# Ledger of designs, part 149: peptides against a protein of PDB entry 6EJA

Target 1, 276 residues: chain A of PDB entry 6EJA
Amino acid sequence: VEYMPANPVRIAFVLVVHGRASRQLQRMFKAIYHKDHFYYIHVDKRSNYLHRQVLQVSRQYSNVRVTPWRMATIWGGASLLSTYLQSMRDLLEMTDWPWDFFINLSAADYPIRTNDQLVAFLSRYRDMNFLKSHGRDNARFIRKQGLDRLFLECDAHMWRLGDRRIPEGIAVDGGSDWFLLNRRFVEYVTFSTDDLVTKMKQFYSYTLLPAESFFHTVLENSPHCDTMVDNNLRITNWNRKLGCKCQYKHIVDWCGCSPNDFKPQDFHRFQQTARP

## One batch from the design tools (peptide; made by RFdiffusion4, then SolubleMPNN)

Design b2_p24_3_s4 (from b2_p24_3, 11 letters changed)
Fold by OpenDDE base, seed 4:
Structure b2_p24_3_s4 (fold): chain B 276 residues (1-276), chain A 24 residues (1-24)
Amino acid sequence: as target 1 above (276 residues)
Amino acid sequence: SPDYEVDFDGRGLVRPDRPREDIL
């Protein structure tokens, strides 16, 4: 049983969405909406219909805002990290939104715990950052992620330019591109001018699937390294038949699995999920 | 850059613990 915190954390939910399934997004939004939290929504530059729908929502709620800038993010593109980083900066500059945690979401996500449970948990561990690692051989991870390869995002394509070296002295890590980061760490990532942050921002601007590794790597090599919890408190629906294909081969020289939308039959997974 | 429609999957990214082809 979770306790009722005396000083409950407030969450900035950053939603990065694209496509046309506005009804699904609406359902997800309603499921996670609370008056004490903040919602910052980025709609892909190419998703104009969805953007119009999201704007309507933002006009109805004072704690919902839409990014005035919009990026055309491609599958696995470095621009996704740029989207998160810019969103973080924006949120830190919003002095009227006193958020304590940053949580990224997509339209495919759905809460498996109540708001009270989430808030209670994060309030207890407000000084921690939640990043899920891959849990495998690191060398294999580097190869599979292509971290030793140089990519350039251009013309809606991730171009592999050649090989590169991992920066000396940096322990690379990664896993899930879903994370829960406390404000202090977000401030560090956003405003620090130390060599670590500077070099990693540069390094990951030429990285495939950067969100799966950037924050892990920065955190673990930073003065904040002791705040890491190897869990992101999230669940993603995976169906190999539906999600594991080479559908994005034309965008990037890669084949892999993408998350699927939750269905009613997936409810059993929610019951099996536990928090650390 | 070319204009194209994106599928509604919310992410379009893969996880390391799921089947994927090596970039090599």
Scores: peptide ipSAE 0.022, ipTM 0.512, DockQ to the pose 0.039; fails the geometry check
Fold by OpenDDE base, seed 5:
Structure b2_p24_3_s4 (fold): chain B 276 residues (1-276), chain A 24 residues (1-24)
Amino acid sequence: as target 1 above (276 residues)
Amino acid sequence: SPDYEVDFDGRGLVRPDRPREDIL
């Protein structure tokens, strides 16, 4: 028997999807769908087939909407952060969707806990923000992430233009691009006109892999810094054959890999190995 | 090849993560 909170939180799931992985998305969606939550789906501008499929889903559920705008996002692109920021604004303007938490997802994600478990957990910690830090040397992180480099997203490519300075007085942090943010912090990020938010939005518009660092940095330097929770667990993939090589240099002036999709046979193993 | 990592946020979701090479 799961604990049922008196005032359960409601979640806005923001799905950023691309390609032709309709079946995977459908499977993931069914696994996370609940009538009390909200689902806001952005489909890459270039993924018209997927967009049509997602539109069909949105017409079947009142708590599922598709972004009327679509961006052409690329791996590591600054436009991904723009997608999240715009979706946050949209969600805040949806007065008929009283969500408490923002959670970003891709088609490759999969739940390992029940909805009740998730809701119970977040209801207990409703005033907190969940971001995973890199847990390494910060200087090394900056170099590895290229935060001291200037990038320009143009023509579906991240162009490295040169060196740049990290703003003074800012403690840069980052790690996972998967986060759970409470509505209050999302409101701050969306509507604040303070120097921190303004500068960071500008800074990260020229940043590689911005979603891995933007929210961490803003949160930790903001009046909301005491709400930071770093509780993600890294699990090494048991399938070594799924190792990554430099595959996306043609898209980004940087060597990196995108995550592989989950395979159906992996789900059972993930549930066994993953621990809260 | 670098190891593939999966993030578990403790809230019921498993997500893949990406290994990174140094930009330098």
Scores: peptide ipSAE 0.016, ipTM 0.559, DockQ to the pose 0.045; fails the geometry check
Fold by OpenDDE base, seed 2:
Structure b2_p24_3_s4 (fold): chain B 276 residues (1-276), chain A 24 residues (1-24)
Amino acid sequence: as target 1 above (276 residues)
Amino acid sequence: SPDYEVDFDGRGLVRPDRPREDIL
């Protein structure tokens, strides 16, 4: 018998989508949709076709909304972090959506575990934040991520402006850009005016692949550091043939790949890898 | 200095565990 929590968590799924993968998104959406959760969808400014499709979906469900603002996001760009941060603010201001967890997804994500399993797990660990670290040498990580470099996003291009220093006293960390954050931490990130949050928001506004490091770094240097769980509940390798990589969690597994590597037939594979 | 400039067309995302040779 699966554990049923007395006070089940409600999840805000933030979908950042782009391109023309409307069918893929539709399938993923159907797979993750539940009446008790919330779905906030950002469609890239350039993806008008997809935006129209997503709007149609949002009109059918009261717990599905589309961002009224749209950014021209690139996956390596600072605007992606801006998208998440703005989405977080929006979600916190939506008083009619009492969500407990923030989960970011792309159109290429798919659930491996059931909703009940996910909810049960997160309900048990509702005070935790799930971010997967790189698990490598930190200095090497900094170099490979270009964290010691200053970038400017412009016209879907990240321009290197020069070198920069990581703020003193900050322990930088990062890894997966897929995370599960509790509402309390999201509130902290959104509304805190402390030096950490302020400096990191500025720092990461000029960072390549900021979502892979921002939340890790902020969390680990914040008063909420003890809530860190080094796992993002994603499976390690659901499709080695396609080069997809995830992080494994034996309790609850979720996975997403780059849109170019994801195929519709992989849905069956996800279901087959589901464990009781 | 290595080329850290990145051009994205919005077709994909970079995973942390993927090679970054084309980026950095």
Scores: peptide ipSAE 0.023, ipTM 0.518, DockQ to the pose 0.044; fails the geometry check
Fold by OpenDDE base, seed 3:
Structure b2_p24_3_s4 (fold): chain B 276 residues (1-276), chain A 24 residues (1-24)
Amino acid sequence: as target 1 above (276 residues)
Amino acid sequence: SPDYEVDFDGRGLVRPDRPREDIL
């Protein structure tokens, strides 16, 4: 018998999906689906087949919705952050969906914990935000991320325009672009008009890989800074041989290491993960 | 062989940090 909290948290799963991997998405969806949670799915503007498939799913489940707007996003592009921010606003405006946590997912994600375990954990830490930091030299991180560079997303490419300075007084942080955010912080990010949120939204509109740093930076410099947990409750696969190449140079004027998709052969390692 | 980064607490999900390359 697993612990059942008296007031279990309800999760808004935001799925940002693309391509034609409908079967993979379906498998992942079935693995994470629960009647008490909410699923908000953004399908890339270019992925019409997948969009049709996702729409079919949304018609079958009352707690599944598809974004009426669709963006053409490139990985590393500022538009990805825009996608999250808009989805957050949408979810806050859905008064019939009383969610407590925001969790972003892709079609390649897969749960390694049961729903009950996840809910129990988040119910215990319902006032916390889970963001994984890089855990290294911050100056090096800034350089490697190109945070001191100005980028413009245009024609499915991130153009490096020049150098820029990080705003004074801001403690920049980042790491994983996968996060678990509580509703309160999402409300802050969405509706706050303070200088921090306003300036950071502007700054990150010209940032490479903005989702890896935006929420970290905003949270740590905000009145909600005490709610940060340096963990995103995920396992990331990094293949140095494949991931540390300029494989994305055709869409971004930057090179660096990137994580890779998990392979079936890697699944045995997932079971070795300790419980929280 | 691939390297793995594992979060210390929770780890409710297995995921790559980037979507599939087909979007590119």
Scores: peptide ipSAE 0.014, ipTM 0.525, DockQ to the pose 0.061; fails the geometry check

Design b2_p24_4_s1 (from b2_p24_4, 12 letters changed)
Fold by OpenDDE base, seed 3:
Structure b2_p24_4_s1 (fold): chain B 276 residues (1-276), chain A 24 residues (1-24)
Amino acid sequence: as target 1 above (276 residues)
Amino acid sequence: MLSDEEIEELIAELRDPDEPYPED
């Protein structure tokens, strides 16, 4: 019997899915589904088959919704961050969904523990935000992430336009693009009009792999900086041998690593990895 | 920001005692 908190947190799971991986999505959904949580699913604009399937699922569960808008998201694209930000806004406007935490998921990652354990933990630390940093030399990270480069997403491609400078006074950080954010911080990111949020939104709209750094950077430079926990509490698989190549050259003017798809056989594993 | 030690303590609340820590 696990401890049941008096006021258990409710989680808004945001799933950004694409392609035809319906089976994998179904597995993930079944694994994470709980009646007390909320599921907001964005299906890539190009993935019509998957969209139909997801819509079917959403009709079966009252706590599952599909984004009425759809973006063409690509790996490393700025549109991915836009997807998260818009999803956050939508979720905040859904007054009938009293969620406490925002958690993004894909078929490539999985919560470390059971729902009950996760809820118990987050209920205890409901004022914290969980983001995993790269844990390396920051200058090297900046270079490897191309944060000092300007990118433009167009025609399903990230075009490298040139060099840029990181804004002065900003401590850039990043690592995993999987995070657990409390509602308060999400509200801040969504509605704040301060220079930090405004400038970072602009900056990261021209950033490669923005989700790996945006929330880290905003949080660490915000009044909420003390709420940061350098751990995302996720199982993330990386394949250095296959993933750390220029395999996405066709969609991005940069080279990097991508996470592996999470496999059922990996459920026994406990991994907290960041992009190399 | 929390220290590594503090993070480990937090993680320990979720971890199975028999499950090893992930390696980098």
Scores: peptide ipSAE 0.007, ipTM 0.395, DockQ to the pose 0.024
Fold by OpenDDE base, seed 1:
Structure b2_p24_4_s1 (fold): chain B 276 residues (1-276), chain A 24 residues (1-24)
Amino acid sequence: as target 1 above (276 residues)
Amino acid sequence: MLSDEEIEELIAELRDPDEPYPED
């Protein structure tokens, strides 16, 4: 039996988009749009055409806004984490948007249930944070992610500079770069001045693919550690052959996996996905 | 606080168990 929550959660969806795929973005937007949620869209600094298109959409909906600032984000770049962190700050400062959860989305990740199902679930577990861990050996994860290596983002490239140590006393974790974070934890990450948050922001500013590990690591080492749920409630289009190759070697001095974009037909299928 | 079992039961309603997840 599906219960209707008395106080349904409202979601801030953060979209980080780039390129010229306006049609694909429009399809995804239509699929996830709901009047009770909020949509905050960052368009890559280099994607001027897309920016104009997104601005037009934002003017049509009161619950859709575009970031007034724009970063040149690259795959695997530290700037992506900066984009999320700044978006979080902006969203917290928007007093007219009473959101309860932060959810990041791209063309490569899609909610697998209906809006009602998602809202019902999150309303029941509104005090939890949902981050999917790699679920394997942490030592291997550290090596594969290059967390023990120092990177610098410069000139739209992640340069590998050398080795580094993981801060003492920190339990590093990570996995999916898609997460569902409650407002309370977002507030902590944004405004806390404790050593954990301060050190991790510094550490991850020189990290490859920081979004896959930053929030996991901060949460698990924070006073909010007991709120972690090892699940991100998403369906991803993972193809090892396409997603786990060095296709971005020209941008990053490392190799890693990333979810692939959904095909147009996939959106229709996923909207119909419901398991009792 | 809800038990892990209770959480997993509800999470199962919102996940596709057949969907692959990237490996390290």
Scores: peptide ipSAE 0.000, ipTM 0.378, DockQ to the pose 0.033
Fold by OpenDDE base, seed 5:
Structure b2_p24_4_s1 (fold): chain B 276 residues (1-276), chain A 24 residues (1-24)
Amino acid sequence: as target 1 above (276 residues)
Amino acid sequence: MLSDEEIEELIAELRDPDEPYPED
């Protein structure tokens, strides 16, 4: 028996998907679906088949929607952050979806515990934001992430243009690109016109792997900094054998690590949410 | 507001101890 909070939080799950793995997505969706939450799905502009499949799913559930806009996203691309930011705006404009938390999901990341456990936990800490930091030397992190380098996303490639300076007075942080953000902070990121948000949006438009540090940096330098929790409550599948190799060198002028997608055999490890 | 230590203890209830945190 799980504790049932009096005012349980409702979660907006944002999925950014691409390719032709419709069956995989369907399995993932079924595993995480709950009637009390909301699901907003972005399908890569180039993935038309997948888009059709996702649209079909969205028509079956009132709490599932697909972005009417579609971006061509790439691994490590700045467009990924843009996708999240636009999704946040859309979700805030959906007055019929009273969500309390924003959570991004993919086939490479999954909640560790049951829906009830997650909801109970977030309901207790609804004023907090959960972002996992790298936990290492910050200078090393900056270098490894290429934050001191200027990138341009063009033609499905991240071009390294040269060096750049990190904005003065900003404490840069980052780590996992999987986060749990409360509605209040999402509102701030979306609608604030202060120098911090404006500057960071501009800065991260030319950043490699922007989602791994944008929200961390904005939060920690914002009036909401006291809401930071250094934990994202996520399980990520990493293939230790592959390590950190330049697997995406063909689309990024940098080497980095990316989590692996879950395989069908991995699903048994997760507690499934009740399905309708 | 809870301290970092208190939060960590509570989060441990939700986290699988056998699984590491995501890293970059």
Scores: peptide ipSAE 0.000, ipTM 0.386, DockQ to the pose 0.051; fails the geometry check
Fold by OpenDDE base, seed 2:
Structure b2_p24_4_s1 (fold): chain B 276 residues (1-276), chain A 24 residues (1-24)
Amino acid sequence: as target 1 above (276 residues)
Amino acid sequence: MLSDEEIEELIAELRDPDEPYPED
């Protein structure tokens, strides 16, 4: 028997999607959909076909919305972080959506186990934030992530402009770009005007793969640092055989790893069940 | 208040032990 919390958390799922894989998205959406949660979907500015498809879906459900703004996002682009930050602001301004947790989704990662298990767990630990750290040498991480390099996103490309310094007094961390953030921390990131948040937003606007490090770094250096849990409760679809390669030189002036897309059989892993 | 160990144990109930995390 699954534990049912008295005050179950409600989740805002943010989906950042692009391309033409409308059928795949539809199947994934059906697999993760629950009436008690909220779904906020950003469709790449260039993906008009997909946008039309997503709009059709959103009109069928009161707890599904599509961003009225659309960014042109690329792999490793700083605009991805901007997308998350803007979506967070939007979600906080939606007073009719009382969400407790923010969870990002793509074709590369998804929550593990059942909805009931996830909700039960998050309800028990509603004051915590779940981010997975790289768990390795931090200096190595900085180098491999290019955090000591300055990038500019322009014309669907991340241009490496040169070297930069990490702000003094900041403990940089990162790892997975999949996270579970509580509303309180999202509010802090969105509305705080302190030096940390301000500087980090600026710093990461010129960063490669910013979502893999921004929230980790902000959290660990913030008054909310004690809420950090080094686990993102995600299943990541990584191809071990591919490893980290320079596959995207035409898009970014850097080398890195790209997660794999979901396969149709992966949708069964969500195992979403209705609450009694 | 739960300890870090208790949290990790609870997380382990949800986590697939065979699923890898992203590496740097």
Scores: peptide ipSAE 0.007, ipTM 0.440, DockQ to the pose 0.059

Design b2_p24_4_s2 (from b2_p24_4, 10 letters changed)
Fold by OpenDDE base, seed 1:
Structure b2_p24_4_s2 (fold): chain B 276 residues (1-276), chain A 24 residues (1-24)
Amino acid sequence: as target 1 above (276 residues)
Amino acid sequence: MLSEEEIEAQVAELRDPDEPYPED
């Protein structure tokens, strides 16, 4: 018997999209759309065609909005974290959208279960936050992620400036940049003025791939640390041969991994949700 | 409050155990 929650959680899906892949986005959108959830879409500042297409979609659905601001996001850029943080603030200020969970998505990320299963699960664990850790040696993670290095995003490039120290007393963690965060924690990250949040926002503004570590680190060092669940409930297409290389060296002074686009043969793995 | 083990057991139902995560 499938659990049916009496007070089902409502999800704010934040989509960060770029390029000209309007058809792919449309396919993904239809696969994840549900009338009870909310969809907040950021289109890269450079993707004007896609922006126009997304705007048309947003006008057709009351629970779909497009960010009025647009950033030029680059792979590994600190601006990606800024995009998430600003989106969180916007969503918290939308009083007409009573969402309970924040979930980020891209074209290379799909929920692995049906909407009903996801909602039932999150409704049961609505006080938890789901972030997948790297599961390896943390010191090695720090080195490979370049967390002990100082980066500056400028002119659509991440410049490596030199070495830095991780603040004392902070346990750095990270892993997947796909997460499920409850509203309470998002409120904390957005509005807290404590030393942790303030310092981490500053620290990660000079960090490569900040979304893979910022929320993990803040959560684990915060009063909300006991809400951590080491799982993100995602299907991501990670292939070391394709995604873990220096393919973005032209815009980042580092090498790293990026999720790959799903191939047609992968589509059977996904369970589609309700459609509009 | 549920134990971590109980939560992980439930989470396992919503995750493909064979799906890889970034390892680098």
Scores: peptide ipSAE 0.011, ipTM 0.450, DockQ to the pose 0.042
Fold by OpenDDE base, seed 3:
Structure b2_p24_4_s2 (fold): chain B 276 residues (1-276), chain A 24 residues (1-24)
Amino acid sequence: as target 1 above (276 residues)
Amino acid sequence: MLSEEEIEAQVAELRDPDEPYPED
């Protein structure tokens, strides 16, 4: 028997899609669609056919919207992070969409758990943020991610400009670019004017694969660091060959466990120690 | 440390070859 929470969380699904993945997107959308959630879709500026298809879908459902702005994104580009950040701002400004969680998806994603299971789990842990860390040598991670390199996105390409240093006092972390973020943290990332958020936005605007590290780093160095859960509870990519990607860490599923099976004592295993 | 060639290879893989470059 699935637990039905008294106040179920509502999810803002942000879909970043490109290319000719209309059929895949349709399949994924059908699988994840629920009337109580919200779907905000960004279509690559170059993917006009897909954009038309997505617009048609958005007209059929009141809880589906398409970004009025479109970026020419590459998976490893800074523009991807910009897409997420702008989407977050847009979603926070949509007062008619009372979402509790932000979840990013691609057209290749497919749910491995039911909506009820996901909602039940997130409703229980609505104050937590779910990001999966690389879980290895951090120095190696920095090198392999090129975090100590300066990149510029131009003409749908990431240009390496030179070397750079990691800001002093910042504990860099990262892993999967798939995350589940609560509204409170999204608000912090969007509206905070503290040095951390400001500096990290600047730093990651010249970063390769920024989505794999930005939110991890900001969260772990923020006053919200205690909300970190080292698990992204992800919907897995059913078609890993679809689209272009370059990820340091693969998408992590729910570790083969049902979220409803988690006991309070089990939760501690998923908590990451805050790095003040 | 990543070599220049490795970085270039990674960057190249980040682009979908079926998508055109944005028009200037």
Scores: peptide ipSAE 0.025, ipTM 0.547, DockQ to the pose 0.064
Fold by OpenDDE base, seed 4:
Structure b2_p24_4_s2 (fold): chain B 276 residues (1-276), chain A 24 residues (1-24)
Amino acid sequence: as target 1 above (276 residues)
Amino acid sequence: MLSEEEIEAQVAELRDPDEPYPED
């Protein structure tokens, strides 16, 4: 028996898109669109053609908006976190959009559940936050992620400036940069002035791939730590053979993996896949 | 359901460029 929520949650989808992924975005948008949800789309400052296309879509749907501000983000850049944080603030200030959950997506992501299943699930666990941890040795994770290194985003490059220490008393965690956050936690991250949020915002402004660790770390060290669920309820099209060849050394003074765009044939797999 | 391996594959992995990358 499927859970039928009396008060179904409404989701704010934040889409961060760039490049020429217009067709991919259109496919994803069609797959995730529902009249009861909200869609807030950020288009990279350099992607003007895509921006025009997205604007056209936003004019057709009352529950679709485009960020009036646009950032030029690079792979692994700290500016991606800034994009999410600003989007969160914007969404909290939109009083006409009563969303309950924040979900980020890219053109390389796809929800593994139907809308009904997702809404039912989140409605049942509306007080929880869903972030997938790396599930590996934490020391190794810190080292590989370069969390003990200081980075500066400047001139479309992530410069490695030197070494740094993890702040005292902070348990660092991370994993997937795809998360499902409830409104309460988003409010906390956005408006809290406590030492944790303040220090972590500062710390992660000099971090490589900050979205893979910031929300995990803040949540787990916050008064909301008991709301952590180690699941993000989505699939990213990872092909490590293709995406993990240190291809971004010209952009970042570090090596890593990037997701691949979904192909039409990949969508059939997603409809049949559920996360445990 | 996704296997544990598939779930792990959903997380990006970074490395120090000065360290050898494990062969896949």
Scores: peptide ipSAE 0.082, ipTM 0.645, DockQ to the pose 0.048
Fold by OpenDDE base, seed 5:
Structure b2_p24_4_s2 (fold): chain B 276 residues (1-276), chain A 24 residues (1-24)
Amino acid sequence: as target 1 above (276 residues)
Amino acid sequence: MLSEEEIEAQVAELRDPDEPYPED
């Protein structure tokens, strides 16, 4: 029996999906669905079949909605951050969805805890934000992430244009692109007009893999910096022995990989396996 | 624009989301 908090948090799960893996998405959705949470799903502009499938699901559940807008997103693309930011704005404007936490999900990642455990945990730490840092040399991180390089997303490709400088006075951080953000911080990111948020939105519009660094950097340099927890409470389907390939060269002027998708055989790990 | 198949191929690529891209 799990502890039931007196004021349990409600979660807005944001799913950014693409491709034709509709069955996998359905399985994942069933695994994470709960009546007390909210699900906001963005389907890639190019994934029309998947979009139709997701729309059918959304019509069956009052707490599931699909973005009326759709972007053509690519892994590592700046448009992915735009998708999250716009989703955040939408969710804040949905007055009928009283969510407390924003959590992004895909078929490749699951919460490390059961729903009850997750809710209990987040209810206890409702004022915190959970972002996993790289935990390495920051200069090396900047280089490997290409944060000191200028990228432009165009025609479903990230074009490397040249070098750039990190904004002065900003402590850059990053790591996992999977995060748990409380509503207050999401409000800040969405509506603040301060120099930090403004500059970072501009900076990261030309950044490769922006979701791995934007929220970390904004949070750590913001008045909310004391709310950061270096943990994203996620597990991933990562097979270390297979290594990483540079199959992204056709769409990104950088070497990179994407996380594995979950298979039914991986479901047993959701409660037992920590993120590698 | 990338096809759905091409997008699916991307997501099938193995990557640790906590591991930065390698530098050139």
Scores: peptide ipSAE 0.008, ipTM 0.421, DockQ to the pose 0.137; fails the geometry check

